# Peptides against a protein of PDB entry 3QIS, part 306

Target 1, 334 residues: chain A of PDB entry 3QIS
Amino acid sequence: PSLELSRREFVFENVKFRQLQKEKFQISNNGQVPCHFSFIPKLNDSQYCKPWLRAEPFEGYLEPNETVDISLDVYVSKDSVTILNSGEDKIEDILVLHLDRGKDYFLTISGNYLPSCFGTSLEALCRMKRPIREVPVTKLIDLEEDSFLEKEKSLLQMVPLDEGASERPLQVPKEIWLLVDHLFKYACHQEDLFQTPGMQEELQQIIDCLDTSIPETIPGSNHSVAEALLIFLEALPEPVICYELYQRCLDSAYDPRICRQVISQLPRCHRNVFRYLMAFLRELLKFSEYNSVNANMIATLFTSLLLRPPPNLMARQTPSDRQRAIQFLLGFLL

## One batch from the design tools (peptide; made by RFdiffusion4, then SolubleMPNN)

Design b2_p27_6_s2 (from b2_p27_6, 13 letters changed)
Fold by OpenDDE base, seed 1:
Structure b2_p27_6_s2 (fold): chain B 334 residues (1-334), chain A 27 residues (1-27)
Amino acid sequence: as target 1 above (334 residues)
Amino acid sequence: SAEEEEREREERLEALRQEAFAEADAL
């Protein structure tokens, strides 16, 4: 069996968070026998491609002189955004198109990723006074390393934050401030806030706006701005309540005094973001007659975003653990 | 697929919204 491929090299320029890109190519059976094709893992890989890439179809049969179109789809989800922002991963891969009893055909994937404030740590964002796209990639790496070191120092209580010549970190990320300030000003009376989904085109405009500028007003509907806040919180590499405090939040869920003590132990940026969000959500609940938002709805929605089980415990989350997590958050909304 | 994962995520966010509504209506 043999194939002819219309293209073997693919370049995905300016890949962004939540923006689908597609490149197509044709494969033709130029042999005299039917063939089965499939994309196969490389020797050390569990998957035929990286998590941000797919082939469609990834397998199939071709009769002699048959041709099929294959789509290569690049999409950066919350699961790939953090490793691409840090430069730990890149828009580079090699696909192996295998023929049953035939040859392997290699496809080269390349490109560049544009960093996003989505999927960036709260610590790094508190150090970014400018939009992430204005920050040199070398400085992003330094900001992540410095953020890790300051978080460790803060947790260890070892070194007072050197009050010296380094520019003081923001109290909360400017991106969270922009989203919440917009919702506070314009969305408190919005019917079905957080209930109605945002528009995908408006979400992309909001993401691009936050990555490239400091706007006076966020573009899009109140629903799209609300959805963008949810996506931002979901995409955080570490949730607003750090994984190390997860179990203590569940254990304290019915004692409001212990709950406040647990939150006081969060790193400064995480604690400030948590308190800022809770203050906003309590204000939003005063307008329940207009926005149809209640404390139980908000607690259930935001609990999954703010208080995630650590990756090693995700498969073990019980309905009782979820109810304790909701009860923990309710104690800050009521 | 990433569009299916996005749809499944929108469906999970929508299911979390619906669960949040059902829990809110049950109290």
Scores: peptide ipSAE 0.024, ipTM 0.589, DockQ to the pose 0.022; fails the geometry check
Fold by OpenDDE base, seed 2:
Structure b2_p27_6_s2 (fold): chain B 334 residues (1-334), chain A 27 residues (1-27)
Amino acid sequence: as target 1 above (334 residues)
Amino acid sequence: SAEEEEREREERLEALRQEAFAEADAL
């Protein structure tokens, strides 16, 4: 069996968070026998491609002189955004197109990723006074490493961070401030806020706006800005309530005094973001007559975003754990 | 008026900022 490939090298320029890119190529059976093709894992890999890449179709049969179009789809989800922002992973891969009883065909994937404030830690964002796209990638790596070390120090040492650092971090990320400030100004009377989905084009404009600028006004509808806040919170590598405090939040869920003490133990940036979000959501609830938002809806929605089980416990989350997590947030909304 | 509603929104926003951060300075 033999194949002819129309292309073997693929370049994905300016790959962004949640922006689908597609490159197509053709494979043709130039042999005299039917053939089966498949994308196969390399010797040490469990998958034929990296998590941000997909081939469609990934397998099939070709009769002699038959041709099929294959789409290579690049999509950076919340599951790949953090490792691409840090440069731990890159837009580079090698695909192995296997022909049954034939040879392997190698496809080279390359490109560049554009960093996003989505999928970046709260600690790193509190140190970024400029849009992430203005920050050199080398400095992003240093900011993430330093932020992790300061988070660990702040958790281990109940000692105030030394006031003497000439670059005082922001109290909250500017991106969170911009989103919440916009929603507060324009969306408190918005019917079906957080219930109506945003427009995909407007979401991309909001992400690009936050990555590249400090706008006076966020583009798009109130629904798109509200969904952008949810996407931002979902994409955080460490949730607003740090994984280390997850179990303590569940255990304290029926004691409002202990709940407040657990929140006081968060790293400064996480604590500030939590309080800022709770203050906004309490204000939004005062307008429930106009926006149709209630405390149970908000608690249910934001619990999955703010209070996530550690990755090793995700598969073990019980309905009781979820109810305790909701009850924990309700104690800050009522 | 639209200008009064905007001013009341700005005053409430500043109050939310102060609440969110005054609880941070009281610990």
Scores: peptide ipSAE 0.014, ipTM 0.460, DockQ to the pose 0.779
Fold by OpenDDE base, seed 4:
Structure b2_p27_6_s2 (fold): chain B 334 residues (1-334), chain A 27 residues (1-27)
Amino acid sequence: as target 1 above (334 residues)
Amino acid sequence: SAEEEEREREERLEALRQEAFAEADAL
């Protein structure tokens, strides 16, 4: 069996969070026998491609002189955004197109990723005074490392934040402030807020706005801005309520005094973001007659974002655990 | 007026921001 490939080198320029890019090529059976093709893992890989890459179709049959179009799709989800933001992963891969009883054909994938505030830690974002696209990638790495160290110091209660030599972190990420401030100003009377989905094009513009500060004002509908806040919270590598406190939140869910004590033990940035979000959501609930938002809906929606089970417990979350998690959040909304 | 409600709303956000921070500095 033999294949002809129209292209073997693919460059994905300016890859962004949640922005699908596609490159297409053709494969043709220039042999005289039917062939089966498949993308196969390289030596030591479990998958034929990195999580942000997909081939479609990834396998198939070709009759003699048959041609098929293959799409190479690059899509950075919440599952890949953090490792791309840190530069731990890159828009670089090699695909192996295997022909049954034939040859391997190598495809080279390259490109560049543009960092996003989505999937960046709260700690790092509190240190970023500029939009993430204005921050050199080398400095993003330093900010993540410094942020981890400050989180650990805060959890250990060891050292007061040394007010001295480093620029004082923001109390909350500017991106969260921008989203919440916009929603508070313009969306408190928005019918079906957090119930109606945003537009994908507007979501991309909002993400780009937060990443670049262009435009100066958040674009799109209130629904898109509201969904962008949800996407932001979902994409956080560490949820607003740190994984270390998850079980304590569940255990305290019916004691408002203990709930407040658990929140007081969050790292400063996480604690501030939590309090800020709860304050916003309590204010939003005052407009329930206009926005159709109620405390149970908000608690149910935001609990999955703010109070995520640790990855090792995700598969073990019971309906009782979910109800306790909702009850924990309700104690801050009522 | 809508502008007065917006201003009271901004002042309330800033107050909530300050409360969220004052509760953070008092603990």
Scores: peptide ipSAE 0.022, ipTM 0.481, DockQ to the pose 0.682
Fold by OpenDDE base, seed 3:
Structure b2_p27_6_s2 (fold): chain B 334 residues (1-334), chain A 27 residues (1-27)
Amino acid sequence: as target 1 above (334 residues)
Amino acid sequence: SAEEEEREREERLEALRQEAFAEADAL
């Protein structure tokens, strides 16, 4: 079997979080026999492509002289955003298009990624006084490394070494402050807040706005700003309640005193973000007659975002664990 | 697909919303 490919080199310029890009090419069976094609993993890979890349179709059958269009789709989700923001991964891959009993055809994927405040650690964002797109990539790496060390020091209850003239970190990320301050000012009376989905175009505008500027007002509807907050919390590499405290939150769920002690042990930025969110959500609940928001709804919605099971326990979360997690959060909303 | 993963996330956020509603109605 033999194929002809219309293109073998693909460039994805200015790849952004949650922005789909597509490149298309054709494959033609220029042989005399039918062929089955598939994208196959390289020797050391479990998948035929990186998590941010997809081929559609990824396999198929071609009769002699048949042609099919293949789409290469690049999409940076919450699962890929953190490793791309840090520069640990890049918009580079090699795809292997295999023919059954035939040849391998190599496709080269390249491009550039534009960093996002989405998928960046709370610790790093507290050190970023400017939009992430104004921060040199080399400094983003240093900020993530420094953020990890500060998290570890905070978890160990080590006195923050007043190491030198590092600019004092923000109490909360400016991005979280902007989102929550907008919702507090404009969305407390918004009917169906957190219930109605945002618009995808508005979500992209909000993300781009937070990545590139410090706006006076966030663009889009209150629903889109509310959803952008949820997406931000979901995309965090470490949840607002750090994984190390997950089980202690469940164990303390019915003791409000122990719950507050557990939260006091969070890294400073995580603790500040948690308290800030809880203060906002308690304020939002005072307007329940206008926004139709209740404590149970908010607790259930935010529990999955703020109090995520560690990756090793995710497959083992019981309904009882979920109920304890919700009850833990309810103790801060009531 | 990217649109399916976005839809699955929207469906997961929407399922979290719906579960939040169903649990809010059950609690």
Scores: peptide ipSAE 0.020, ipTM 0.556, DockQ to the pose 0.022; fails the geometry check

Design b2_p27_6_s3 (from b2_p27_6, 14 letters changed)
Fold by OpenDDE base, seed 3:
Structure b2_p27_6_s3 (fold): chain B 334 residues (1-334), chain A 27 residues (1-27)
Amino acid sequence: as target 1 above (334 residues)
Amino acid sequence: SSAEEEKKREERLKKLREEAFAEAEAL
């Protein structure tokens, strides 16, 4: 079997979080026999492509002289955004298009990624006084490394070594402040807040706005701003309640005093973000007659974002664990 | 139920990801 490919090199310029890009090419059976094609993993890979890449179709059958269009889709989800922001991964891959009993055809994927405040750590964002797109990539790496070390020091209850003239970190990320301050000012009376979805175009505008500027006002509807907050919290590499405290939150769920002690042990930025979010959500609940939002709804919604099970426990989360997690959060909303 | 509300949210966030993949299929 033999194929002809219309293109073998693909460039995805200015790849952004949650913005899909597509490149299409044709494959033609220029042989005399039918062939089955498939994208196959390289020797050391479990998948035929990186998590941010897809081929459609990824397999198929071609008669002699048949042609099929293949789409290469690049989409940076919450699952890929953190490793792309840090530069640990890049918009580079090699696809192997295999023919059954035939040859391998190599496709080269390249491009550039534009960093996002979405999927960046709270610690790093607290050190970023400017939009992430104004920060050199080299400095983003340093900020993530420094953020990890400060998190570890905080968890170990080590006194922050007042090492040198490092600019004082923000109390909360400016991006979180902007989102929550907008919702506090404009969305407390918004009917069905957090229930009505935002618009995709508005979400993209909000993301781009937060990545590139410090706006006076966030663009889009209150629903889109509310959903952008949920997306931001979901995309965090470490949840607002750090994984190390997950079990202690569950164990303390019915003791409000112990719950507050557990939260006090969070890294400073995580603790500040948690308290800021809880203050906002308690304020939002005062307007329940206008916004139809209740404590159970909010606790259920935010628990999956703020109090995530560690990756190793994700498959073992019981209904009891979920109820304890909700109860933990309720103790801060009531 | 609170579990149905969270499931609806997970389904919305899932749809938003799937729609982001599908809308760019339509270009």
Scores: peptide ipSAE 0.021, ipTM 0.525, DockQ to the pose 0.018
Fold by OpenDDE base, seed 2:
Structure b2_p27_6_s3 (fold): chain B 334 residues (1-334), chain A 27 residues (1-27)
Amino acid sequence: as target 1 above (334 residues)
Amino acid sequence: SSAEEEKKREERLKKLREEAFAEAEAL
């Protein structure tokens, strides 16, 4: 069996968070026998491609002189955004197109990723006074490493971070401030806020706006800005309530005093973001007559975003754990 | 007027930020 490939090298320029890119190529059976093709894992890999890449179709049969179009789809989700922002992963891969009883065909995937404030830690964002796209990638790596070390020190020492660092971090990320400030100004009377989905084009404009600028006004509808806040919170590598405090939040869910003490133990940036979000959501609830938003809806929605089980416990989350997590947030909304 | 409601919203937002941060400094 033999194949002819129309292309073997693929370049994905300016790959962004949540922006689908597609490159197509053709494979043709130029042999005299039917053939089966498949993308196969390399010797040390469990998958035929990296998590941000897909081939469609990934397998099939070709009769002699038959041709099929294959789409290579690049999509950076919340599951790949953090490792691409840090440069731990890159837009580079090698695909092995296997022909049954034939040879392997190698496809080269390359490109560049554009960093996003989505999928970046709260600690790193509090240090970024400029849009992430203005920050050199090397400095982003250093900011994430330093932020992790400061988070660990703050958790271990209960000591106020030494006031002497000439660059005082922001109290909250500018991106969170911009989103919440916009929603507070324009969306408190918005019917079906957080219930109506945003427009995908407007979401991309909001992400690009936050990555590249410090706008006076965020583009798009109130629904798109609200959904952008949810996407931002979902994409955080460490949730607003740090994984280390997850179990303590569940255990304290029915004691409002202990709940407040657990929140006081968060790293400064996480604690500030949590309080800022709760203050906004309590204000939004005062307009429930206009926006149809209630405390149970908000608690249910934001619990999954703010209070996530650690990755090792995710598969073990019980309905009781979820109810305790909701009850924990309700104590800050009422 | 719409402008007076906007100004009252901005003042409430400023106050909510100040309260959220003052609660952060008092602990």
Scores: peptide ipSAE 0.016, ipTM 0.447, DockQ to the pose 0.773
Fold by OpenDDE base, seed 1:
Parts: structure tokens; C-alpha cells; sequence
Structure b2_p27_6_s3 (fold): chain B 334 residues (1-334), chain A 27 residues (1-27)
């Protein structure tokens, strides 16, 4: 069996968070026998491609002289955004197209990723006074390392933040401030806020706007801005409530005094973001007659975003753990 | 797939919304 491939090299330029890119190629059976093709894992890989890449179809049969179109789809989800922002991973892969009883055909995937404020740590964003696209990649790495070290110092209660450092971190990321300030100004009376989904085109415009500028106004509908906030919180590499405090939040869920003490132990930026969000959500709840939003709805929605189980505990989350997590958040909304 | 992950995400966010509504209506 043999194949002819129309292309073997693919370049995905300017890959962005949540923006689908597609490249197509054809494979043709130029042999005289039917063949089965499949994309196969490389040695030591569990998957035939990186998480941000897909082939469609990834397997199939070709009759003699049959041709099939294969789509190579590149999409950076929340699961790949952080490692691409840090430069730990890159838009590079090799696909192995295998023929049963035939040859291997290698496809080269390359490209560049454009960093996003989505999937960047709260600590790094608090140091970032300019849009992420204005920050050199080398400086992003430094900001992440510095952010990790300050988080550790904050958790250890070691060393007061040097009051003399010419570059004081922001109290909250500018991106989350812009989203929440917009919602506070324009969306408090929005019917079905957080209930109605945003438009995908508007979500892309909001992301691009936050990555490239400091706008006076966020583009799109209130629903799209509200969903962009949910997307931002979901994409955080570490949730607003740090993984280290997860179990303590559950254990304290029925004691409002202990809950406030647990939150006080968060790193400064995480604590500020949490308090800022809770203040906004409590304000939003005053307009429940207009926006149809209630405390239970908000607690259930935001709990999964703000209070995520650590990756090692994800598979062990019980319905009781979820209920305790919701109860923990309710104590800040009521 | 990216489109399935987006769809699964939209489905997860939708499910979180639906669960939040069902829990809010049940109280």
C-alpha cells in the first residue's frame, strides 16, 4: 500500500486562545489495494498529537484511487493555554500517518502562539501594567518566576513586600478589573445575566481587546462580557482560591468566621480578586428583580470556577464536597 | 478536537448554568 499526500508541512501563524485554525490536505491511495490509514502515537507518547491539535478524520479506509481530505485543527483551550503562555510548550508537533502493512508518513506542524491574559496567573497579571501582547516573552517568564516567589513568600508570611520597590503590583489584574467594572456599570439590570451565553465572535473580540489594549469600554453584549469573566476565571492556572486552601474551605463551609480566616491566608492578589468578585456579586444580587440572579445560582456557578479541587483530588470530589464548596461561597454572598 | 473541546466547554458552562438554575429553583 502507498499514499500520496498533497502537503506534509503545516504552519499555523498567530495561534490565539480559543481561536480555531484549520489547515487541510489530501491523501490519495495511489496503489492497487485498499489501505487503512491512522495517525499513531510517537514512541513514548500516549496520543498521536498534542492537546491543542487534532486530525479529522484521524483514521480511515481508502479504496484504490480514492482521495480523502484531512483537516488539521489547531485550538488552544483552557487545558493548553497556560503552557503555551509560559513557553513550556510551543506550536510544534510531528504527526505520524501510518498505513497498515505500509509506510509511515511524517507531517510537520509548526507556528507561533500569541500570549493571552487568559490562562496567565493572577500574580503575573498583577505585575503586568501593560497589555500582555506589549510584554516581551522573556519578561513574561521573569514575571511568572517572580510571581511564584512572591506567592511562596506571601504564604510563608516571610518578608514584607518591599515598600521601596518602584514597581508595586496592581491590587487586582487590570483585565479582571475591566471585566467587573464593565459589568457593574452596564449589566446590573441585564435580564438573565450569567444565564444567557455570549456570542463567540464577541468573546473573541473581548479576549483580543484585553490582550492588546486597555480599553475604556469592553466591546460586545453584557452577556458576552459576563461569559468572558467566567472564561477568564476557568482558564486561571491556579483558581482564585488557591489549591492549598481547597480542603480548608470545605472543612470551614458552615463557620463564616473560619471561612473569612481561610480567605485571609490567600496570596494578596488572590485575596483581593476574591473580595472584589464577592463585592460585585453581592451588588448584582441587589438587582435580582431586574436580572433574575439569585444567591444560590451565583454560588453554584462561581464555586466551580473559584474553588476547584486540586488535580490530584478531581477524581475524588463527592456530591458532599460540592455542597460544602457551594456553602462556603454562599457565606460571602449572603 | 478543538471544536469538541469548545463544544464540551460550552456544554460544561451550559451544564454549570443549568445545574445552578436547577439548584436555585429547588431552594
Amino acid sequence: as target 1 above (334 residues)
Amino acid sequence: SSAEEEKKREERLKKLREEAFAEAEAL
Scores: peptide ipSAE 0.022, ipTM 0.572, DockQ to the pose 0.021
Fold by OpenDDE base, seed 5:
Structure b2_p27_6_s3 (fold): chain B 334 residues (1-334), chain A 27 residues (1-27)
Amino acid sequence: as target 1 above (334 residues)
Amino acid sequence: SSAEEEKKREERLKKLREEAFAEAEAL
């Protein structure tokens, strides 16, 4: 069996969070026999591609002189955004297109990723006074490393934040402040807020706006701004309620006093974001007659974002654990 | 139910991902 490939090198320039890019190429059976093609893992890989890449179709049959178009799709989800923001991963891969009883054809994937405030830690974002796209990549790495160390120190109640030499961190990320301030000003009376989806184009504009600027006004509909907040919270590498406190939140769910004590033990940035969000959501609930938003809906929606089970427990989350998690959050909304 | 609304949201976010994948197929 033999194939002809129209292209073997693919460059994905300016890859962004949640922005799909597609590159197509053609494969043709220039042999005299039918062939089966498949993308196969490299020797040490479990998958034929990185999590942000897909081939479609990834396998198929070609008759002699048959031709098929293959799409290479690059999409940075919440599952890949953090490792790309840190530079731990890159827009680089090699695909192996295998022919049954034939040759391997290598495809080179390359490109550049543009960092996002989405998928960046709360600690790092609190240190960023400028939009993330204005921060040198080397400094992003330093900020993430420093953020981790300061989180650990904060959890250990070790050493007051050195008040001296470094720019004081923000109390909350500017990106969260911008999103919530917009929603507070313009969306409290918005019918079906957090229920109606945003527009994808507007979501991309909001993401790009937050990554590149400090806007006076966020672009897009109130629904898109509301959804952007949800996407932001979902994309956090560490949820607003840190994984180490997850079980304690469940155990305290029916005692509002203990719940507040648990929240007081969060790292400063996480605690501030949590309190800021709860203050906003309580304000939003005062307008329930206008926005059709109720405490149970908000608690359910935000619990999955703010109080995520640790990755090792995700598969074991019981309906009781979920109800406790919701009850925990309700104690801050009511 | 709250589980249906969240499932409907996950399905909507999933569908928005699938639609983000499909809108880029239609371009």
Scores: peptide ipSAE 0.031, ipTM 0.497, DockQ to the pose 0.017

